Peptides against a protein of PDB entry 5D63. Designs and how they scored, part 202

Target 1, 292 residues: chain A of PDB entry 5D63
Amino acid sequence: SLRRGIYHIENAGVPSAIDLKDGSSSDGTPIVGWQFTPDTINWHQLWLAEPIPNVADTFTLCNLFSGTYMDLYNGSSEAGTAVNGWQGTAFTTNPHQLWTIKKSSDGTSYKIQNYGSKTFVDLVNGDSSDGAKIAGWTGTWDEGNPHQKWYFNRMSVSSAEAQAAIARNPHIHGTYRGYILDGEYLVLPNATFTQIWKDSGLPGSKWREQIYDCDDFAIAMKAAVGKWGADSWKANGFAIFCGVMLGVNKAGDAAHAYNFTLTKDHADIVFFEPQNGGYLNDIGYDSYMAFY

## One batch from the design tools (peptide; made by RFdiffusion4, then SolubleMPNN)

Design b2_p27_4_s4 (from b2_p27_4, 18 letters changed)
Fold by OpenDDE base, seed 1:
Structure b2_p27_4_s4 (fold): chain B 292 residues (1-292), chain A 27 residues (1-27)
Amino acid sequence: as target 1 above (292 residues)
Amino acid sequence: DKEEEEAIKKARERLRQELADYWAAQA
């Protein structure tokens, strides 16, 4: 079953993603097919899937950028009914905004069925053009129509997944203690992570003994990422991944504070030095403490 | 590129310049 998380939702037939047009928060904003760039944020194309308790395989889909929800207009079962962004809540009872999401017959893609109308999210005519209509359309779970088949590319990790990635890293001290601050984390491409670092002013910050040293740099980076998240996204219920670690060197005679993020496949962590913006698989320290 | 994305990019660029100016003034 689909787990809670942030997804980039891509059509199985053509290289288009489910896009909230212009990222607008206005009720009735069209959800459309749009091209995407791999390994980028794709701002208007990220959706937080929140599972509904006690309703099997059923979710709300919140657009990260707008904070609005995928909504079948008037809940109509008529083929061609518009799918739009609309104000809502994560645990709404409005069937216009409840979506049953399960694997298609191919075992890889998903189909997205409106809970009320029982129609499916459809890229009309499989149109690959930017702005192509996405609508509710009649269908069945076993039908092979690629217009109604979607790949859910996971763009986030749970706290448990992050914990697992840390646990298998070789640069963790035997005394390690980790502290989890949130439940779900959007994982940024390194390019975006670096841009946040640049925009924070840290590249121009001067190291000063005790008053502004390694821990200040590391915490400032985390704060910058947090602010970036708050300023960039209107949806709630997730964080932007940026960890802080305290580590000791191999000799045991020096300590350091630094950042870390997750690799693209979310299986490993990579260390980030906020004093110079470098990414390293080995930062020269073993972590005895982290919070993220 | 969409309007909202470009607006955000421009805002971040402005912030970057402001912060750069701040740090330059501290040197």
Scores: peptide ipSAE 0.000, ipTM 0.292, DockQ to the pose 0.025; fails the geometry check
Fold by OpenDDE base, seed 3:
Structure b2_p27_4_s4 (fold): chain B 292 residues (1-292), chain A 27 residues (1-27)
Amino acid sequence: as target 1 above (292 residues)
Amino acid sequence: DKEEEEAIKKARERLRQELADYWAAQA
């Protein structure tokens, strides 16, 4: 089944994503098809899928930016019923906001069925234009119509996945101890991560012995990412990935504090030096402690 | 190697104690 996580949801037929128009938190805000840019954050097009306990393959879909939920207007089964953003909660009993999400007949894409109406989220006529209508529409699970088929591009990792990525990295000390702070993490593109670093003022910060050295830089970066997350998104229940590591060099005569994030495929970590904004596969230290 | 591992362990223990003392002072 689909895992809890943050997804960019892309139509299987045309290069269009499910977009909450203008990221507005107003009830009744249209959800529409809109173009997207690969390897970017796509602000209004990220959805937190929260699985409903004891209801197979059923989720709420919370827009990360607005904090509102995907909602079938009046729960109507009529073809062409509007799909909008609407206030809600992650574990609502409102069938207007409950979506059964399962693999389509092609085994790669998903279909999104409203739990109550049994209609499907449909990019009407496969319209690839910005602002194209997304509506509830009649359908079946086995139909091949790409208007109702969606790729779920996972944009987040669980704490377990992050832990696994760290475990695979060769630059981990034998005494390593990791501390997990959150359950689900939005993984940022490097460009966004770097921009947060720039905006934090760290590029202009002066290294000073003990009073503002490597640990201060690394913690300041994590704090900056945390604040960026709080300021940028209205949804709850996730964090922005930015780790802190303490490491020792091979000779054992030097220690360092640094950051790390995940690669695009979420399978590996990459080290980030907050003192210069560099990304490295080998930072010259083996980590004996991390928190993220 | 082994000595370094023990040094790291001791550092962790010291930090835990320092934090505990700090929290106690706040009570």
Scores: peptide ipSAE 0.005, ipTM 0.343, DockQ to the pose 0.040
Fold by OpenDDE base, seed 4:
Structure b2_p27_4_s4 (fold): chain B 292 residues (1-292), chain A 27 residues (1-27)
Amino acid sequence: as target 1 above (292 residues)
Amino acid sequence: DKEEEEAIKKARERLRQELADYWAAQA
C-alpha cells in the first residue's frame, strides 16, 4: 500500500509529471502533464498523499506549493472531466478530492482512481508536451494503458525512516538519544540545501568563542531551512529535513555541533558542517544527541 | 518499502533507457 508522504508523480509511458499549472492556489487551476528534471525540487509537481482513516487505499493529494488539492471537477464520471487544483482539507469527505491509489497490473506503477466517480487520472493520449491535459477517464484496475499508470517517486521520509538511517550510521555514540520533532520530512537535494546555507549569511559569519560557535552555526542552519520551508510551500503537515547533532570525538575531550541530512536514496545520513558548507561521511565526532 | 522503491527506480530507469534508445534512433 502507498505510504503517507510527498511524491513526485511521473507517467509510466512518457517523461511527464503531474503538474499544477503555475503552482496557482486558485480554485480550478488546471493540473497538467509537464516535463521534469530528475534530482531537483520540481516545485509545482510535489504532492502530499494523506491516507484517509478507515477507507482502504484512499488519499487526498495536496499540492505542496499551492496548498490546494487534486479535484475531479464536479465528481463527474464523464471521460475527459477536468482534474484541477481546488481548496480542501487533508481529511475531507468530498469524493471529488478522494483518490484510491493502488498498484497497477505491472506491480510497480500505480493507478489513481477517483473514489466517487470510479474514473482514473489519465494523461490524455499520452501527450508528453508541456501543458498536456490530465483528466478523469474510464478504465479498470487491471488495464495496462500507460496513460493511467503513474510512478510515485517518494521525496520525503517519515521520522521512523530517518531514525533508521541514523541508527545505521557508524558515527553514533553509545549514549545517543534522538529527538523527533516532526512526522514527515521533505528531503532536499544537496544543491538546494547548500543554496539555503548560502542565502542564510552563514558563509560570512564569524566564529567567536562561545558567543557564536559551532552550536550557533548549527542552529542557524536549521532555522534557515525551517524559514525556507515556511516561505516556499503553502501545504502543511510536513517539515523540511535538517538535523542538528551534538557529538564527541574519540578521545572524549572535545565536542562539536553540526548538521546532517539524508542521502539521495534516503538510506543513510551525511554530515553537514555549517561553518564551511562541507558535506562529510565522517565529521570526526560520534553523535550523542540529535534533533530533527 | 525499500524493495518497492528499488523496483520503481528500476522501472523508471528502464523507461528512460527505452526512450533514449528511441530518440537516438530518430536522430
Scores: peptide ipSAE 0.000, ipTM 0.244, DockQ to the pose 0.010
Fold by OpenDDE base, seed 5:
Structure b2_p27_4_s4 (fold): chain B 292 residues (1-292), chain A 27 residues (1-27)
Amino acid sequence: as target 1 above (292 residues)
Amino acid sequence: DKEEEEAIKKARERLRQELADYWAAQA
């Protein structure tokens, strides 16, 4: 079954993603097919899938940018019915905004069925152009029509997945204690992470003994990422991944505070030095404490 | 996750090739 998380949803047939047009929060904003750029944020194309308790394989889909939900207009079963952004809640009972999401017959892509109408989210005519219509359309689960097949690329990690990535890293001290602050984390590309760092003013900050040293830099970076998240996204129920670590060197005679994030494949962590903006697989310290 | 990503990439390539072949056959 599909896990709770943030997804980039791509058509199986053509290089188009499900896009909320202009990222608008207005009711009735068209959801359309649009091109995307790999390894970027794709601002209007991220969707939080929230599973409905006790309803198998059924979700709401919240657009991260607008905070609105995928909505089948009037819940109509007519082929060609518009799919739009509309105000809603994560655990709504409105069948216009409830979507059953299961594997297609190919075992890799998913189909997205409206719970009420039983029609499927369809990239009309497989049109790869920007702004192509996405609509409810008749279909079956076992059909091979690529217009109704979607790849769900997970862009977030759970706290458990983050914990597992940390546990696999060789630069963790035996006395390590981790503190989890949230449940689901959007993982940023390094380019975005670096841009937040630049915009924070940290590149121009001066290291000063005790008064503004490693811990101040590391906490300032985490605060900057938090602020960026709050300012960038209207959806709730997730955080932006940015960790803080305290570490000790191999000799045991020096300590450091630094940041970390997850690699692109979400399997490992990479260390980030907020004093110079560098990414390192080995920062020269073993972590005895982290919060993220 | 890595295995799933690779499977998806392969599936996309296969489908794209099938579609290309289909279009070529109709021309």
Scores: peptide ipSAE 0.000, ipTM 0.217, DockQ to the pose 0.008

Design b2_p27_5_s1 (from b2_p27_5, 12 letters changed)
Fold by OpenDDE base, seed 3:
Structure b2_p27_5_s1 (fold): chain B 292 residues (1-292), chain A 27 residues (1-27)
Amino acid sequence: as target 1 above (292 residues)
Amino acid sequence: SMLEDMYAHLASVLGEEFAKRVMEKLT
């Protein structure tokens, strides 16, 4: 079963993703096929899938940017019915906004079926052009039509997954205690993470004993990421991943505060030094505490 | 509370003075 999370949803047949046109929050905004760039923030193409309790394999899909939901216009079962962004709630009972998402017959891609109409999200004619129509269309779960098959690339991690990644890292002190602040985290590409760091003013900040030292840098970075998240996305129910660690060196005579994020595959953490913007697999400290 | 636990942990590892300084920045 598909897990709660943020997904980039890509067509199985052509290099197009499900895109909310212009990221508009207006009711009736078209959802279309659009090109994307791997390993970047595709702003209008990220969807929070929220599972509906007690309804098997059924979700709402909230556009991260607009905060609106994938909506089958009038819930019509007619082939060619528009799929749009529309205001809604994560646990709505409106069948226009409920989507059953299960594996296709190929075992890797998914099909997206409207709960009410039983039609499927379809990239009409497999059109790879920007702005190509996405519509509800008749189909079956076992059909091989790539117009109705979608890869769900997970762009977020749960707190449990983050915890597991930390636990696998060799630079964790025996006294380590982690504190989880949120439930689901969008994991940023390093380029975006770095840009937030640059925009925060931290690159120009001066280290000063106690008054503005390592902990201030690390906390400032986390605050900057948090603010970036709040300013960038209208959807709720997730955070932007940016951890803070406190660590001690091997000799046990020096402590440091630093940040960390997750690797691209979400399996490991990488350390980030907010004083210089560097990414390191070994920052020279073992963490005895983290919050994220 | 979570904050109380954080303080206790910090104090146990780095001492009361350090823990106090860190917590002042978090609260």
Scores: peptide ipSAE 0.209, ipTM 0.795, DockQ to the pose 0.784
Fold by OpenDDE base, seed 4:
Structure b2_p27_5_s1 (fold): chain B 292 residues (1-292), chain A 27 residues (1-27)
Amino acid sequence: as target 1 above (292 residues)
Amino acid sequence: SMLEDMYAHLASVLGEEFAKRVMEKLT
């Protein structure tokens, strides 16, 4: 089954993603097909899938930017019914906002069926143009029509996945203790991560013994990422990934505080030095503690 | 608490003084 998480949802037939028009939080805002740029933050095209307890393979889909939910207008089963953003809650009982998401016949893509109407989210005519209509449409689970098949590109990791990535890294001290602060994390591209760093003022900050040294830089970076998250997204129930590590060098005579994030494939961590904005596979320290 | 545990862990690895400095920034 589909895991809880943040997804970029891409059509299986054409290079178009499910987009909330203008990222508007207004009820009835059209959800449309729109082009996207790989390996970037596609602001209006990220969806938090929240599984509904005791309802198999069924989710709400919250637009990360607007905080509104994917909604089949009036729950109508008529082909061509509008799919819009609408106010809602993660665990709603409103069938207009409940979506059964399961693998398509090809075993890679998914189909998105409205729980009530049993119609499917459809990129009408497979139109690849920006603003193309997305609507509820009749269909079946086994039908191979690419208009109704969607790739779910996972943009987030669970705390467990992050923990696993840390555990497999060779630069972890034998005494390592990790502290998990959240349950689901949006993983940023390095370019975005770096931009947050730049905007934080840290590039212009001066290292000063104890009063503003490594721990201050690392914590300031985490705070900056947290603030960026709060300012950028209206949805709740997730965090932005930015870890803090404390490490000791091989000689055991020096300690350092630094940041880390996840690699593009989410399988490994990469260290980030907030004092200079560098990304490193080896920062010269073994972590004995992290919080993220 | 989590913070108390963090402090204890830091102190055990790098000593009391370092633990204090770090925790002052976290609280």
Scores: peptide ipSAE 0.208, ipTM 0.803, DockQ to the pose 0.910
Fold by OpenDDE base, seed 2:
Structure b2_p27_5_s1 (fold): chain B 292 residues (1-292), chain A 27 residues (1-27)
Amino acid sequence: as target 1 above (292 residues)
Amino acid sequence: SMLEDMYAHLASVLGEEFAKRVMEKLT
């Protein structure tokens, strides 16, 4: 079954992703096929899938940028019915905004069925052009039509996944304690993470004993990422991943505060030094505490 | 609470002074 999370949803047949046109929050904004760039933030193409309690394999899909929801226009079962962004809530009972998402017959892609109409999200004619129509269309779960098959590329991690990534890192102190602040985290590409760091003013900040030292840098980075998240996305129910760690050296006579993020595959952590913007696999300290 | 536990942990590893400084920045 599909896990709660943020997904980039890509067509199985052509290099096109499900895109909310212009990221607009207006009711009735078209959802369309659009090109994407791997390993970047595809702003209008990220969707938070929220599972509906007690309804098997059924979700709402909230556009991360606009905060609106995928909506089948008038819930119509007619082939070619528009799929749009529309105001809603994560746990709505409106069948126009409820989507049953299950594996297709190929076992790797998913199909997206409207709960009410039983039609499927379809990239009409498999059109790979920007702005191509996405509509509800008749179909079955076992059909192999790539127009109705979608890869759900997970762009977020749960707190449990983050915890697991930390646990397998070799630079964790025996006294380590982690504090989880949120449940689901959008993981940023390093380029975006670095840009936030640059925009924060930290590259020009001066280290000063106690008054502005390692912990201040690390917390400032955390705050900058938090602000970036709040300013960038209208959807709720997720955070932007940026951790703070406190570590001690092998000799036990020096401590440091630093940041960390997750690797591209979400399996490992990488350390980030907010004093110089460097990424390191070994920062020279073993973490005894983290919060993220 | 989470914050109380965090303080206790910090204090145990780095001492009360450092724990206090960190917590002041977090609250």
Scores: peptide ipSAE 0.185, ipTM 0.779, DockQ to the pose 0.782
Fold by OpenDDE base, seed 5:
Structure b2_p27_5_s1 (fold): chain B 292 residues (1-292), chain A 27 residues (1-27)
Amino acid sequence: as target 1 above (292 residues)
Amino acid sequence: SMLEDMYAHLASVLGEEFAKRVMEKLT
């Protein structure tokens, strides 16, 4: 079953993703097919899937950028019915905004069925052009039509998954304690993470004994990422992943504060030095505490 | 609380001075 998370949703037939046009929060904004760039933030193409309690395989889909929800216009079962962004809530009872998402017959892609109409989200004619119509369309779960098959690429991790990634890292001290601040985290590409670092002013910040040393740099980076998240996205119920670690060296006579993020596959962590913007697999310290 | 636990842990590893400095920025 599909887990709660943020997804980039790509058509199985053509290189097109589900896109909220212009990222607009206006009711009735078209959801369309649009090209995407791998390993980047596709701003209008990220969707938070929230599972509905006690309704099997059923979700709301909130556009991360606009904070609006995927909505089948008037809940119509007619083929070609528009799919739009519309105001809503994560646990709505409105069947226009409830989507049953299950594996297709190929076992890799998903189909997205409207809970009320029982029609499927369809990239009309498999059109790969930017702005191509996405609509509700008649179909069945077992059909192989790629117009109605979607890959759900998970762009976030749960706190539990992050914890597991940390636990696998060899540079964790035996006294390690982790403190989880949020439940779901959007994982950024390194390029975006670095850009936030640059924009924070940290590259020009001067190290000063105690008044602005390693802990200040690490906390400032986390604050910058938090602010970036708040300023960039209108959806709620998630955070941007940026951890702070405190570590001790092998000799036990020096401590350091630094950041960390997750690797592209979300399986491991990578250390980030906020004093110079470097990514390292080994920062020379073993972490005895983290908060993220 | 979480913050109290964080302080206690930091203090145990690096001493109270360092713990206070870090926690002042988090509270």
Scores: peptide ipSAE 0.201, ipTM 0.794, DockQ to the pose 0.812

Design b2_p27_5_s2 (from b2_p27_5, 13 letters changed)
Fold by OpenDDE base, seed 5:
Structure b2_p27_5_s2 (fold): chain B 292 residues (1-292), chain A 27 residues (1-27)
Amino acid sequence: as target 1 above (292 residues)
Amino acid sequence: SMLEAMREHLASVLGEEFAQRVMAKLT
């Protein structure tokens, strides 16, 4: 079954993703097919899937940028019915905004069925052009039509998944203690993470004993990422991944505070030095504590 | 505070004297 999380949803037939046009929060904004760039933030193409309790395989889909929800216009079962962004809530009972998402017959892609109408989200004619129509369309779960098959690429991790990634790292001390602050985390590409670092002013900040040392740099980076998240996205119920670690060096005579993020595959962590913007697999410290 | 939590954790694992020495030198 599909897990709660943030997804980039790509058509199985053509290189097109489900896009909320212009990222607009207006009711009735078209959802369309649009090109995407791998390993970047595709701003209007990220969707938070929230599972509905006690309704098998059924979700709301909230656009991260606009904070609006995927909505089948009037809940109509007619082929060609518009799929739009519309105001809503994560646990709505409105069948226009409830989507049953299950594996297709190929075992890799998903189909997205409206709970009420039983029609499927369809990239009309498999059109790969920007702005191509996405609509509700008749279909079956077993049909092989790629117009109705979608890859769900996970862009977030749960706190448990993050914890597991940390635990696998060889530079975590056996007595490590982690403090989890949120439940779901959008994982940024390094390029975006670095840009936030640059925009924070940290590259020009001077190290000063106690008044602005390693803990200040690490906390400033986390704060910058948090602010970036708040300023960038209108959806709620998730955070941006940026951890703070406290470690001790091999000599056992110095402590350091630094940041960390997750690798592209979300399986491992990579350390980030906020004093110079470097990414390292080994920062020279064993972590005893983390906040994220 | 974060640093106090770290100090307490280190003290519990490695002893108070060690924790104080390590935390006195933040890089």
Scores: peptide ipSAE 0.247, ipTM 0.851, DockQ to the pose 0.190
Fold by OpenDDE base, seed 3:
Structure b2_p27_5_s2 (fold): chain B 292 residues (1-292), chain A 27 residues (1-27)
Amino acid sequence: as target 1 above (292 residues)
Amino acid sequence: SMLEAMREHLASVLGEEFAQRVMAKLT
């Protein structure tokens, strides 16, 4: 069963992802196949899958960038029907925007079936070119047509997953207390995380006793990430992952505030020092408290 | 405040005196 989360949706047959053309919020904007770059933010190719309560395996798909939803034009069951971005809500009853998503016969990819029409999201002719047509097309759950098979690469973590990653880290004190602020977090590549840090002005900020010390740096970084998220994405219902930790050094004579994010596989955390922009597996402190 | 919460937590675990010393040295 597909979990609520943000996904990069890639065709199983060719290196093409489901892309909202130009990231436009206009109703009727084509959804197309488009190339992507691994380990980067593919801005127009991220989709928030929201499960519909009491409807098995059925979701809305909200484009993170535009805030619009995947929509089968007029809900038509005709092969070749356009799939577009369209205004909507996460828990809509509009069958044009409801998608049943289940594993394909290969057990790794998914098929995306429109709830109403029972047709499938299809990369027409398996065209790998940028701007290739994506349409509703007839099909079955068990057939192996790669035009209708999609990998759902999870780009976010739940608060529970983040909590689990923290718990596995050896630099967490036994009395650690974590405070969860949101439910779902987009996990950024380090390059993007670093760029936000650079753009925040923190690299030029000077440490000053009490007035601008470690806690100020760490909170400023979190604020910068939050603002970046608000400015970059029109969809709601998720946050950008950037944690703040408070720790004590091994000598037990100094405390520090710092940031942390998740590793690429989302299984571990990595510490980020906002005073110098460094990533460390060991920042020299054991965490007693965190919020994220 | 966040730092006060940290201090209180440390105090509960390590004692008040220790917590004060640690929190007096923020890097």
Scores: peptide ipSAE 0.264, ipTM 0.861, DockQ to the pose 0.186; fails the geometry check
Fold by OpenDDE base, seed 4:
Structure b2_p27_5_s2 (fold): chain B 292 residues (1-292), chain A 27 residues (1-27)
Amino acid sequence: as target 1 above (292 residues)
Amino acid sequence: SMLEAMREHLASVLGEEFAQRVMAKLT
């Protein structure tokens, strides 16, 4: 079953992703096929899938940028019915915005079926051009039409997944205590993470004994990421991943505060030094506390 | 208290003397 999370949804047949045109929050904004760049944010192409309680394999899909939801126009079962962004809520009962998402027959891709109409999200004619029509179209779960098959590239992690990644890192102290602040985290590419760091002013900040030292840098970075998230996305129900750690060196005679994020595959953490913007697999400290 | 819990945690990691310094301010 598809887990709650943020996904980049890519067509199985052509290199096109489900895109909310111009990221507009207006009702009726077309959802279209659009090219994407791997390992980037792809601003208008991120969707928060929220599972509907007690309805098997059924979700709302909220565009992260606009805060609007994938909507089948008038819930029509007619082939070619427009799929648009529309205002909604995560746990709506509106069948126009409820999508059953299950594995296709190939076992890797998903099909997206409207709960009410039973039609499928279709990249019309498999058109790979920017702005290509995405519509509801007749189909079955078993057929192999790539126009209706989608890869769900997970762009977020749950708190549990983050916790697991931390736990298997070799630079965690035996006394480690973690504090989980949110439930789902968008994981940023390092380039984006670094840009936030640059824009925060931290590169120009001066280390000063106690008054502005390691903990201040680390907390300032987390605050900057939080603000970036709030300013960048209209959807709710997720956070931007940026952790703070307190660690002690092997000798036990020095402590440090630093940041961390997740690796591209979300399986491991990487340490980030907010005082110089460096990424390290080993920052020279073992963490005894983190919050994220 | 929370502060005492923090101190105890640090003491378990760093030892009592160093924990006291860290509680003043991390470096």
Scores: peptide ipSAE 0.038, ipTM 0.652, DockQ to the pose 0.214
Fold by OpenDDE base, seed 2:
Structure b2_p27_5_s2 (fold): chain B 292 residues (1-292), chain A 27 residues (1-27)
Amino acid sequence: as target 1 above (292 residues)
Amino acid sequence: SMLEAMREHLASVLGEEFAQRVMAKLT
């Protein structure tokens, strides 16, 4: 079963992703196929999949940027029916916005079926051009048509996954306590993380004893990421991953506050020094506390 | 609460003064 999370949804046949045109929040905004750049934030192409309680394999899909939901126009079962962004809620009962998402016959890709009409999200004619039509189309679960097969690339982690990544790291103190602040986290590429750091003013900030030292830098970075998230996305129900750690050196005579994020594969953490913008696998401290 | 637990942990490891400073930034 597909897990709750933020996904980049890519066609199985051509290098196109499901894109909300211009990221517009207007009702009826077309959802289209569009090119994407790997390892970057594809702003209009991120979708929060929220599972519907007690309805097997059924989700709403909220566009992260616009805060609107994938909607089959008038719930029509006619082939070629437009799929648009439309206002909604995560746990709606409107079948126009309910999507059954299950593995295709190939066991890797997914098909996206409208709950009401039983038609499938289709990249019409497999068109790889920007702005290509995405529509509801007749089909079956076992068909191999790549126009209706989609890879769900998970761009977020659950709190449990983050916790597991931390637990695997060798630089965790025996007294470690972690505090989880949210349930689902968008994981940023390092380039985006660094840009937020640059824009925060931290590169020009001066270390000063007590009044602006390591803890201030680390918390300021987290605050900057939080603000960036709030300013960038209209969807709710997720956070941007940026952790704060407190660590002690092996000698036990020095402590440090720093940040951390997740690696691309979400399996490990990497330490971030907010005082210089550096990424390190070993920052020289073992963490006894983290919050994220 | 989570925040109270965090404060207590910080206080135990780094002392009360540091714990208070951190918590003031978090609340």
Scores: peptide ipSAE 0.024, ipTM 0.568, DockQ to the pose 0.699

